# Peptides against a protein of PDB entry 6J54, part 45

Target 1, 223 residues: chain A of PDB entry 6J54
Amino acid sequence: NENLFASFIAPTMMGLPIVTLIIMFPSLLFPTPKRLINNRTISIQQWLIQLTSKQMMAIHNQKGQTWSLMLMSLIMFIGSTNILGLLPHSFTPTTQLSMNLGMAIPLWSATVFTGFRYKTKTSLAHFLPQGTPALLIPMLVIIETISLFIQPVALAVRLTANITAGHLLIHLIGGATLALLNINTMTAFITFTILILLTILEFAVALIQAYVFTLLVSLYLHD
Target 2, 42 residues: chain B of PDB entry 6J54
Amino acid sequence: QFQFTGIKKYFNSYTLTGRMNCVLATYGGIALLVLYFKLRSK

## One batch from the design tools (peptide)

Design b1_p21_2_s1 (made by RFdiffusion4, then SolubleMPNN; from b1_p21_2, 16 letters changed)
Fold by OpenDDE base, seed 2:
Structure b1_p21_2_s1 (fold): chain B 223 residues (1-223), chain C 42 residues (1-42), chain A 21 residues (1-21)
Amino acid sequence: as target 1 above (223 residues)
Amino acid sequence: as target 2 above (42 residues)
Amino acid sequence: VLDALLSTLNELLLKLLELLS
């Protein structure tokens, strides 16, 4: 059982954590443009960033669009780390709940505080849905308050659970394929095919989770 | 659009101001209850 | 956008369940 979670242990080298280097590595994959007409890779990256930026900021006004840089950097970071984590024998920092909480809590608190600062009335009114019966108002306000505090936890757990579950499935099926290679090559081929399909799915999940995480942060900012 | 009179004008679940006041009243009530039990335990 | 994203996520999850079943 320890072998199943070996990939989730933070790697160290000579007693020093190399997780910091792993976290910073995705930044090297997105170089800054230096030319008017950049390379194909950089051009595609910039194009994707612009598309996602337009989609994410479409729900925000001018004040909300101030967060565009932060949200785009967030989605690029999470997306790149998730995709890199799907590489064989790689460590995914986003599988660590501590990291995701470290991102979710500050961003959530920032969105809540900005909401209270600039939209005080609307933010306070958000604790009570419109049209609530009078008898349910006190209880519903409490529930909405609890729901608010659960938001950062749900945001972090969603990302962590999805990525972690994907990695576990890949490792389990991968281990099963290796074990079946010596038993029955035909069944091993079938399980290997499933593994390939699963990895393709996990690539999609990795991108979706990054997008969902950033989108929810953006939605919380919009209130 | 809703027309409210009296206390319902300030405490309603339909208008933005009314919802805000309801939330504030709820928090105030909870705070007072907590304060009451805290003082009672002393 | 959120509904579309959720629908896409649900579709992927259903596909995953089909693979696991």
Scores: peptide ipSAE 0.063, ipTM 0.711, DockQ to the pose 0.021
Fold by OpenDDE base, seed 3:
Structure b1_p21_2_s1 (fold): chain B 223 residues (1-223), chain C 42 residues (1-42), chain A 21 residues (1-21)
Amino acid sequence: as target 1 above (223 residues)
Amino acid sequence: as target 2 above (42 residues)
Amino acid sequence: VLDALLSTLNELLLKLLELLS
């Protein structure tokens, strides 16, 4: 099973970890625009950023819209890293749970603290759904409190699990395709077709998971 | 709108203030229980 | 909110599968 998880091992050069360089590499793909009308690539990037920004920030007030830069940078980072991770023999940092927790916990805590700071009454009241029977109030408050603390964990695990599962499936189906080449070429062709379709799906999943991660952070901010 | 009197005025699951007070009361109760068991064990 | 998110995610995945099929 070492071959299955070989792609998830942190890459090193002469024993020195290069994960930091890999994490910083996507930033080079998004240069700052200098002209009013930029290249097609930059224009498409800006267009996508504007569309996603409008969708995510539509639910937020003026104060919440100040988080637009943070949220958009987050989605670009996760999305770019996930897409780059689909390259052959590439390492995806978002497959590491530690990285995703490192992103989820601070962002979650920031959203919770900002909620308590600016909307204290509403945030406290959010632990108790409206219309609950009086006898169920203490238990429900406890459950909602636990649910709150599970949010950052669920956020990180969701991203990690989806990306990791995708990579594993690509590896397994790819390995099966290679094994079937010498057994049955027709079946190997079918599995190869499935592999292609799966890679396209995982490409979409990479973007969707980035979007979902950022969206959930935004929703937690909105409360 | 809702009309509450007595204890229901401050502790209800329908108004924002009532919900907040219920949450605070729950946390306070849990804290007191934890404190009680901690002091009892000593 | 979470249910709505899961529903939209599921819908997107289904649409993608339809595009792939």
Scores: peptide ipSAE 0.034, ipTM 0.698, DockQ to the pose 0.025
Fold by OpenDDE base, seed 5:
Structure b1_p21_2_s1 (fold): chain B 223 residues (1-223), chain C 42 residues (1-42), chain A 21 residues (1-21)
Amino acid sequence: as target 1 above (223 residues)
Amino acid sequence: as target 2 above (42 residues)
Amino acid sequence: VLDALLSTLNELLLKLLELLS
């Protein structure tokens, strides 16, 4: 339908982009703790942050752990925006490829340049896998070089495509449910059940994609 | 662990230094090829 | 069905991470 992709259009009001407000809104959901014993909500948030931090920083050395704040902020940002994007008639900024590229490219470049800056030998050696036959070395180095440049693109497209696909499915099944309400109530109920299950799945996907995005950034940092 | 002699000491896919040298050699070779084709066109 | 989908998704993600790593 013509209105199928209407939810993906950047919302504007009076010519002013509301996208900026939407992007900034998730930050309000995570207040900074100021007490030793905080509220239950804040305590749960901090507990989740600690758990994710322990998992993500386990693969990094002391120098890599300096990126913990950046990575945790990234996962919270992407995760919160993705979850909020599943609200009815909400706009998910992470469905925009431009936004994801805007995040992926700087982070990727930072990780790659940091690797070359402090671990030059290891970083250069990663262009050639260990144990490669001598005849395949030149070709494999080229392939790995191309693979390196595809990393930011894949990082952005993966997040965008997964979230966008989920939204499209929700809209399609939702539209089908509404159309079947007047045709057959039983089939409409079945489609509605599928919609509920799909929505739950998309909540999980939203969190997983945020985690994967951040994890891959951390893995690129670790080389 | 792996002990290489001769050219394989510097260019091997098993040691970190060897891998690095192979990468540098590959890039150098590509650069020389590009330079060759650039000069050939003139 | 949801658990199966999540399991398959996790498997695909793990394979993807292995491929990208």
Scores: peptide ipSAE 0.072, ipTM 0.712, DockQ to the pose 0.024
Fold by OpenDDE base, seed 4:
Structure b1_p21_2_s1 (fold): chain B 223 residues (1-223), chain C 42 residues (1-42), chain A 21 residues (1-21)
Amino acid sequence: as target 1 above (223 residues)
Amino acid sequence: as target 2 above (42 residues)
Amino acid sequence: VLDALLSTLNELLLKLLELLS
């Protein structure tokens, strides 16, 4: 069991943690465009950013669209880190709950405070769903208040759990495949096939979780 | 849509203002209860 | 909108679970 979670331990080099460098590494993959017509890689990146930006910010007004830079940077960061984490023997920072909480709590608080700042009436009204029976109003308000505070936790745990579970599964199946190579080659081949299919799925999950994380933050902002 | 009269005009679960008032009333009630128990313990 | 998004997310998760099972 100790070997199972060894890949999730914060990596160190010469006794110093290098997790900070790992977190900053994805930013190097997205250089700023300097030409009217850039390379294919940069063009694809900009195209994807524009598409996701248009999709996510469509629900926001002008003031909400000010958050476009923040949200796009967030999705690019999480997405890139998740994808890079699928490389063999790589460390995925988003598997650390502390990191995800570090992102979720400030962003959540910012959205909540922004809501109360500019849309106080609507924000307060969200604690009581429309059409609630009169007898259930006090209890439901309390529940909704608790739900609000659970949002950052749920946001962080969702991302952490999905990415961690995927990594664990890949590790387990991969380890089983290697172990079976010396026992039964046919079974090992089947397991290897499953591993490939699972890896493809995890690539999709990595992107989806990044999108969902950012989308929920955006949704909280919109209220 | 809905037309309310009396106290229902200010405290309802359908209008935005009514919902806001209900939330504020709930928080106010809880605050008063907490204050009551705090003062009672002394 | 929130309910629709949550529903879509739930559907996606169910599909993923089906793939994993």
Scores: peptide ipSAE 0.049, ipTM 0.720, DockQ to the pose 0.023

Design b1_p21_2_s2 (made by RFdiffusion4, then SolubleMPNN; from b1_p21_2, 15 letters changed)
Fold by OpenDDE base, seed 3:
Structure b1_p21_2_s2 (fold): chain B 223 residues (1-223), chain C 42 residues (1-42), chain A 21 residues (1-21)
Amino acid sequence: as target 1 above (223 residues)
Amino acid sequence: as target 2 above (42 residues)
Amino acid sequence: ALDALLLTLNTLLQKLLELLS
């Protein structure tokens, strides 16, 4: 008897983890272009990457734009894994908080250290908002420091929670639809319609969360 | 545009340098407090 | 800031919900 969380179990074959292969699979969907004018699929991919790159790097100077490759690879990875995770009976690696923390913490630390290295004064000044009353300075600095350390956690949890919640809703409504088939076909049809709409929404959420994750990393870099 | 004299010149919430110094001062104060309590417990 | 991001996400979500409704 399978439970709601059966889809979140890490897949294994004879005890060997297949998660590694699942993580590597999206890379096959994005082949390297070899021609000046490629086929339609690759052209669309490049177009999307360029658009997102321009949007994200617009806030950065030349040195900040050096991170474009890493950020674009990140959004492509998270986006592709999230979309593939919406396939029937599929496993989404980004539902695992450990994976998201593994991505968030290094990237966050890199952005923070980069900020301190190249913009030391500005980075330190961010712990104190401009115009703060003198009496509130110590407390506010502490709060801002805590806020900084919460950033990687919030980044990982946001992605994990949104993707996981979406999957749970699909399972719950899907199960309800199946249960109502023998009880009331009309209500079952309504719930099925809601399920379809929800799946479409989750496709959008999958892409948005990938974008938000990458965008926040970029914003932390910009400070 | 902001002109400060005395302590406000180095510790203010309006200038970049002043904000930085305030942050450093707060961290230093916290470090000293932690050190004080750590030494007092022994 | 993060607030601006949350607002943009909220607006996008609302647009999606309107599209799905």
Scores: peptide ipSAE 0.108, ipTM 0.722, DockQ to the pose 0.025
Fold by OpenDDE base, seed 4:
Structure b1_p21_2_s2 (fold): chain B 223 residues (1-223), chain C 42 residues (1-42), chain A 21 residues (1-21)
Amino acid sequence: as target 1 above (223 residues)
Amino acid sequence: as target 2 above (42 residues)
Amino acid sequence: ALDALLLTLNTLLQKLLELLS
């Protein structure tokens, strides 16, 4: 149905796309601290960033830890946009496949090239799993090569599909609830309860998908 | 680690160097095949 | 590490599916 995807259309105002402003908006929610002890909100943000940074960068050496700033900014961006997208009638940029591809492809390319640049031997060896039977080596190398090129697509599609599916469900159940208000109030109450539970789940999914996206990029770096 | 002799020393699926060589050999073979078909078409 | 992550995600997904079923 055409109306089901109406919320996913890029918003425009006076014929001009405002997607750029929407994408930049989450940046305003994370101001730079200027004091040793800042407000509670800023302190919590910094604490979360540090915690996540330590967790994600623990698998990397010193050279890999140079990517900490970029990876943390990425998770902050995706996470904030996903959470803000759960607001009523809000537009989530990460529901657009083009947006996610725009993030996934450059980051994936950077990680792959970085791997080949500094650890060429290990990177090349990664195309052949250890212990592979000799007869399967050529075929498996080809498959692993194809798998490498599928990684950016899988990364983008995974994020897009999860966020889009969640939004779609929220809109469907929400619309059904509103439609049932004048038909059967009891049924509308039940659907509303389901909507609340689903919304809570989608908040978790929003954060998890942001984390998984960033984590996979980090794993591809594997420095 | 495992001790290999002969060609298995350079082309194996257990050592890092062996795996790298196998990958390079595979790519080289594919490149040669592509080159062969390209030259054959002319 | 990637395989371990995928396995973990798979197990979590299965648990969620079991809860929904």
Scores: peptide ipSAE 0.106, ipTM 0.732, DockQ to the pose 0.022
Fold by OpenDDE base, seed 2:
Order: structure tokens, then C-alpha cells, then sequence
Structure b1_p21_2_s2 (fold): chain B 223 residues (1-223), chain C 42 residues (1-42), chain A 21 residues (1-21)
């Protein structure tokens, strides 16, 4: 069991955690533009950022669009870390629940606070769905309140669980493939094929989870 | 459009103001209940 | 909007599961 989760242990060097360096590494992959016409890689990155920005901010008003920079930085960070985490024998910081909670809780609280600040009436009314029978109002308000507090936990757990489960599955299938190489090459080939398909799926999951996390944070901002 | 009279005008689940008032009333009621039990324990 | 998003996410997940099955 320890071998299964060995890849999820925070790496250290000389007793110092190198997780900070791993977290900062994705920023090196996105250099700042210095020219009007940038390189192909930078241009593609900017193009993707613009597309995702338009999609994310399409549901927001002008006041909500002030969060575009933060939301785009968030999706780029989570997406890049998730994709880099799929590299062989790599450590994914987003597999750590503590990190995801560290992102989810402040962002959630900020969105809730922003909602209460600028849309107090709507935010308060959000605790009671429209058309609720009078008999169910007290209970439903309580349920909606609980649901609100579950949101940051759901954000963190969703991201963490999906990425962690993917990594775990990749390691398990990979280990099984290596074990079967000396037993049955044909079966090992089949498991290896499954591993390849799984890795492709995990790439998609990595991007989707980053998108969903950012989108939900954005949605909580404007209910 | 819904037309409400009396108490339903201020406490309803169809209008924005009514929903807000219902939520506030619910929280107020819960707070009063908690306060009551807290004072009762003393 | 949130419910719609969750529904769309569920549909996408189901499509992925169908592809994997």
C-alpha cells in the first residue's frame, strides 16, 4: 500500500521541501510577451488564453469581468500543474487536498463576500429557491445554507479526487504492465494499450477539472 | 405577476424581496431559538 | 446556471464513459 501512494508524497531535497519549486515551475512555461508579434508558442498560448477568457467571462457583467485576470491565472495554474503532473514519475501539487483547499476556500469566500457586497438582496434570496411552499421554507433555507458551505469542500475534493484517482490508476496499470512483461508479453501489451488510453483520458480530465474549478468559482461570483 | 396582500406581501417565495425576508426571518428565528436555549441553560 | 452546468458536465462524463465502455 505504501508503494501505491509513494508518488503522492511531497518530495524533499536535503530536508527542504522542493514542492515550492514544483509549484513555481509552470510559470516558466508561460513567458511574458515582449514583442508585438511573438513567437509561435507564445502566440498560441495567448490565443488559448483569450479564447478561454471569452468563454469564462461570457456569463458575467462588467463588474464580474474584473475577476477575469484572477480566474484566467487560476485556470492556467491548475491546468498546467495537472498536465505536468501526468509526466512520468512527476509530483502533482494538485493531488494534495491541502493545496486545493488553500485555493478553493479563499476564492469561494471571496465570491460569497463579493456577492453579499454588491448583490445583497439576490444573495440572500439565493438561500430560498423561487416557488417554495411555505411549509418547506425553513428547512430549505437550512439546506441551502449547508449547501453553500459545502461548496468550497466540493471544489477542492472534486479536483483532488479526480487528479489523484487518475494518477493512482496510471500507477497501478503501469505497475501491472511492468509485472506482466515477464509473465505474458501479450497481456502486457494489452495493459499497456489501456495505459496509453488512460493517460490520454487523464490529459482531458486534467484540463476539464481545471476548467470546472475555475468556472464554478466564476459562477459562485454571480450566483 | 403575483399580487400578494397582507403578510404574504412581505413573506413569499416568489418575489425577490419576499424570499429575502423569508431567509432573514428564518435566520432570525433560528438565532432566537439558539439564544433561548442558551439562556435556558444558564 | 449551476444546475445546467452540472447537467452538461454529467452528460459529458457519460459520453466519456460510453467511449470507454
Amino acid sequence: as target 1 above (223 residues)
Amino acid sequence: as target 2 above (42 residues)
Amino acid sequence: ALDALLLTLNTLLQKLLELLS
Scores: peptide ipSAE 0.137, ipTM 0.738, DockQ to the pose 0.023
Fold by OpenDDE base, seed 5:
Structure b1_p21_2_s2 (fold): chain B 223 residues (1-223), chain C 42 residues (1-42), chain A 21 residues (1-21)
Amino acid sequence: as target 1 above (223 residues)
Amino acid sequence: as target 2 above (42 residues)
Amino acid sequence: ALDALLLTLNTLLQKLLELLS
């Protein structure tokens, strides 16, 4: 079991945390365009960013579109780190709950406080859904208040749990394939095929979780 | 477009202002309850 | 909006779980 979770231990060399370098590495994959007509890879990246930006900001008003740069940077960061984490024996920083809490709590608090500052009446009204029976008002307000405070926790845990679970499955099936190579080559081939399919699924999950994380932060901004 | 009269005008679950007032009243009520239990222990 | 998103996420999660089962 120790070998299974070894990939989730924060890597260090000579007492220095390599985690900082791993976190900064995805930034190198997205260079800033300097020309009107850039390279094909940069053009594709910018095109994808524009598409995701249009989809993410379509649910926001003009005032909410001010957060577009931050939200796009967030989805690019989480998405790139999650994808790179699927490399063999790689460490995914987003599997660490501390990192996700470090992102979720400030962003959540910023969205909530921004809502209370500029849309106080609407924000306060969100604690009570429209059409609630009079007798359920106090209880429902309490529930909605609790729900608000659970949002950052759910945001962090969702990302962490989904990515971690995917990594665990890849490691378990990968270990099983290696163990079955000397026992039965046919079964090892089947498990290897499942591993390939699972890795493809985890690539999709990595992108979806990055998108969902950013989308939820965006939705919390405009309630 | 709901027209409410009396207390329902200020405390209703259908209008934005009514919902806000209900939330504030709930928080105020909870605060008063906490204050009551704190003062009764003395 | 959040309730609608939660419902859609729940349905997608259930479909994914059905595929994995």
Scores: peptide ipSAE 0.160, ipTM 0.742, DockQ to the pose 0.023

Design b1_p21_2_s3 (made by RFdiffusion4, then SolubleMPNN; from b1_p21_2, 16 letters changed)
Fold by OpenDDE base, seed 4:
Structure b1_p21_2_s3 (fold): chain B 223 residues (1-223), chain C 42 residues (1-42), chain A 21 residues (1-21)
Amino acid sequence: as target 1 above (223 residues)
Amino acid sequence: as target 2 above (42 residues)
Amino acid sequence: VLDALLQTLNELLLKLLELLS
C-alpha cells in the first residue's frame, strides 16, 4: 500500500520542497498575448478561454461577471495541473486535499459572503426549499445549514478523489503491465491496451473535474 | 400566486419573504435555546 | 437553471463512473 501512494508524497529536492515550483509551473504554459495575431497555440488558448468564459458566466448578471477573471484563472490552473499530472513520474498538486481545501474554502466563503451582502433575502431563503411542509421547516433549515458548510469540503474531496483515483488506476495497471512483461507477453499487451484507454479517459476526467470545480464555485456565486 | 392570510402571510414555504422569515425564526429559536442553556448552566 | 446544471453534472459523472467500471 505504501508503494501505491508513494507518488503522492510531496516532492523534495535537497530537503527543500519543490511543491511551490510545481504549482507555479502551469502559469508558464499560458503566456500573455502580445500581438494582434499570435501563434496558433496562443490563439487556441485564448479561444478556449473565451468559450469557457462565455459559457460559465452566462448565468451571472453584470455583478457576477466581475468574477470572470478569477473563475477563468481557476479553471486554467486546475485543468493545467491535472493534465500535467498525467505525465509519467509527475506530481499533481491537486491530489493533495490540503491544496484543494485551500482553494475551495476561500472561494466558497467569498461566494457565500457576496451572496449575503448583495442578495441577503434570496440567500436566506435558500436555506428553506420552496414547498416544504410546515412541520419539517425547522429540521430542514438545520440540514440545509449543515449542507452549506459541507459544500467546500465536498468541493475539495470531489476533485481530490477523482484525480487521485485516476492516478491510482494508472499506477496499478501500469505496474501490472510491467510485471506481466516477464511472465506473459500476451497478457501484458492486453493490460497495456487497457492502460492506454484509461489514460485517455483520465485526460478527459482531468479537464472535466477542473470544469466542475469552477462551475460549482460559479453556481454558488449565482446562489 | 398564493394568497396567504394571518401568520401564514409572514411564515410560509412558498414565498421568498415567507421562507426568509422561517429561516430567521428558526435561527432565532436556536439562539434562544442556546442562550437559555447558557444561562441555566451559570 | 441550477437544478438543470446539477442534473447534467450528475449524468456526466454517472457516465464517467460507467466507463471506469
Scores: peptide ipSAE 0.075, ipTM 0.713, DockQ to the pose 0.025
Fold by OpenDDE base, seed 3:
Structure b1_p21_2_s3 (fold): chain B 223 residues (1-223), chain C 42 residues (1-42), chain A 21 residues (1-21)
Amino acid sequence: as target 1 above (223 residues)
Amino acid sequence: as target 2 above (42 residues)
Amino acid sequence: VLDALLQTLNELLLKLLELLS
């Protein structure tokens, strides 16, 4: 049904797409700190960034820690856009596969090229697991090569599918709740409770998917 | 820890250098096969 | 890496289930 996907249509105003403004909006929610002790909101943001940075960069050496700024900006961007997308009648840019591919492909290629640049031997050896029988080497190398090229696609599809599925579930259960209000109030109340719980879950999913996306990019860099 | 002699010294799945050489050999073989089929079609 | 990913996903799934309960 067209109404099910109405929220996923790119918004336009006066015939011009406003997706660019929506993508840039989350950056306004994270201002740069100017004081030693900032506001509570900024302090919490900096604390969360610091915690996530420590967790993600713990697996990297000094050269890998150079990517901390980009990875943290990525998780903040995806997380912010996902959470903002859960607002009523809002458009989530991360539901668009084109955007996620636009993020995944360059980041994946950067990690792969960085691996070949600084750890050429290890990167090439990664295509062949240790202890592989000699007869299975050519086939396994091919499979591992295919697996490598599927990584950016899987990364983008995972994020898109999870966020899109969440939005669809909220829409369907919400619509069912409204339909049941005039049929059975008790059932409508139960469905509404499920909708609330689902909304809380989707908030968690929004953050988790941002974290997983960034974590996988970081892991590809580490390998 | 692993002692390899002959061809196994350069092409093995246990050492880093051996794995690298196996990967390069595989890619080279595939490239040669593709080249062969391309030239045969003409 | 895959095992670490699966373990992380399982932990996150459990946390999500706890949020639903």
Scores: peptide ipSAE 0.039, ipTM 0.691, DockQ to the pose 0.026
Fold by OpenDDE base, seed 1:
Structure b1_p21_2_s3 (fold): chain B 223 residues (1-223), chain C 42 residues (1-42), chain A 21 residues (1-21)
Amino acid sequence: as target 1 above (223 residues)
Amino acid sequence: as target 2 above (42 residues)
Amino acid sequence: VLDALLQTLNELLLKLLELLS
């Protein structure tokens, strides 16, 4: 069983954890533009960032658009780490629940606090959906309060579970494929095809989860 | 949008202000209950 | 917010199902 989760163990070099370097590595893949007309790669990246920025911040007013930089950095970080995690024998930091909680809790608290500061009435009213029968108001308010505190947990667990499950599935099918190479080449080919399809799916999931994570943060900010 | 009279003017589940007041009242009620049991134990 | 979340999740689920099909 330990062999199955060996890929999820934090890597170390000479007794020093290199997780910090792995986390910071995606930042190197997105250099800052220096020219009006940059290279093709940088131009595509900037275009994607602008596109995602526009759609993410469309729900926010001018005051809420102050969070655009933070939200874009978040989606770029999570997305890049998730994609890089799909490389063979790579370590994905976002598979660690501690990391995701470390990101989710502060961001969630910031959004909730921001909501209470600038939209106090709306934030307080959010605990009670409109049209609720009078008898159910106290109970529903309590439920919504509990739901609020579950948000950061759900946010972190969703990202962690999806990425971790994907990695486990790739590992298991990949291992099965290698084992079947010596048993039956035809079945190994079939499992290999499934592995390829799964890998493509995981690429999509990696991007979607990054987007969902960021979108939920922005949505909580919008309230 | 909605016109309410009496206590429903301040406590309703339709208007923004009404919902806010309901939430505050609920929290206040819970706080009072907790305070009551805390003081009762002494 | 909840309605928007549910709609977004539903849309994403449909997209994932399309990828799996």
Scores: peptide ipSAE 0.125, ipTM 0.716, DockQ to the pose 0.027
Fold by OpenDDE base, seed 2:
Structure b1_p21_2_s3 (fold): chain B 223 residues (1-223), chain C 42 residues (1-42), chain A 21 residues (1-21)
Amino acid sequence: as target 1 above (223 residues)
Amino acid sequence: as target 2 above (42 residues)
Amino acid sequence: VLDALLQTLNELLLKLLELLS
């Protein structure tokens, strides 16, 4: 079992954690524009950021659009880390539940507190759906309260589980392909093809999970 | 919009104010129950 | 908006499951 999860162990060098450097590395892939007409790669990045920003902030009013910078930075961070984690022999910080909780809990609490601060009546009313039978009101309020507190956990676990599961599958199939190279080359080729298809899928999953994570945070902000 | 009279005016599941009051009432009731059991154990 | 989001997420998950199957 340790061999299967060896890729999820936080890398260290001489007792010093390299995880901090890995977390900061994605920021180097997004340089700050310094020209009116930027390089092709930077222009594409800015274009994508603008498109995603328009899509994410379309739900929010002017007050909610204040969170645009934070939400866009979040999606870029999670997306970039997830994509970089799919590289061979790479470590994905988003596979660590502690990191995802560290992002989910503060953002969730911020959205909830901002909701209570600026939309107190609506936020309180959110604990009770409309049209609830009178006899079910107390029970439903309790359920909605529990659901609220489960939101940050679900947000973190969803991201962690999807990325971790993808990595496990890649490692398992990759290990199987290597083992089958000496046994049956044809079967190894088939498993290798499956591995390629799986990696393509995991790239999509990586982007989707980043988007979903940011979208849910944005949705909780909107209430 | 729904028209309610009496207690239903303040406690309903349709209006925003009514829903808010229901939530506050439920939390208040739970808090009172917790306080009751806490004081009973002493 | 929440319902629409949940529907889109469900559709996406179904597509992913179809790809994984």
Scores: peptide ipSAE 0.072, ipTM 0.710, DockQ to the pose 0.024

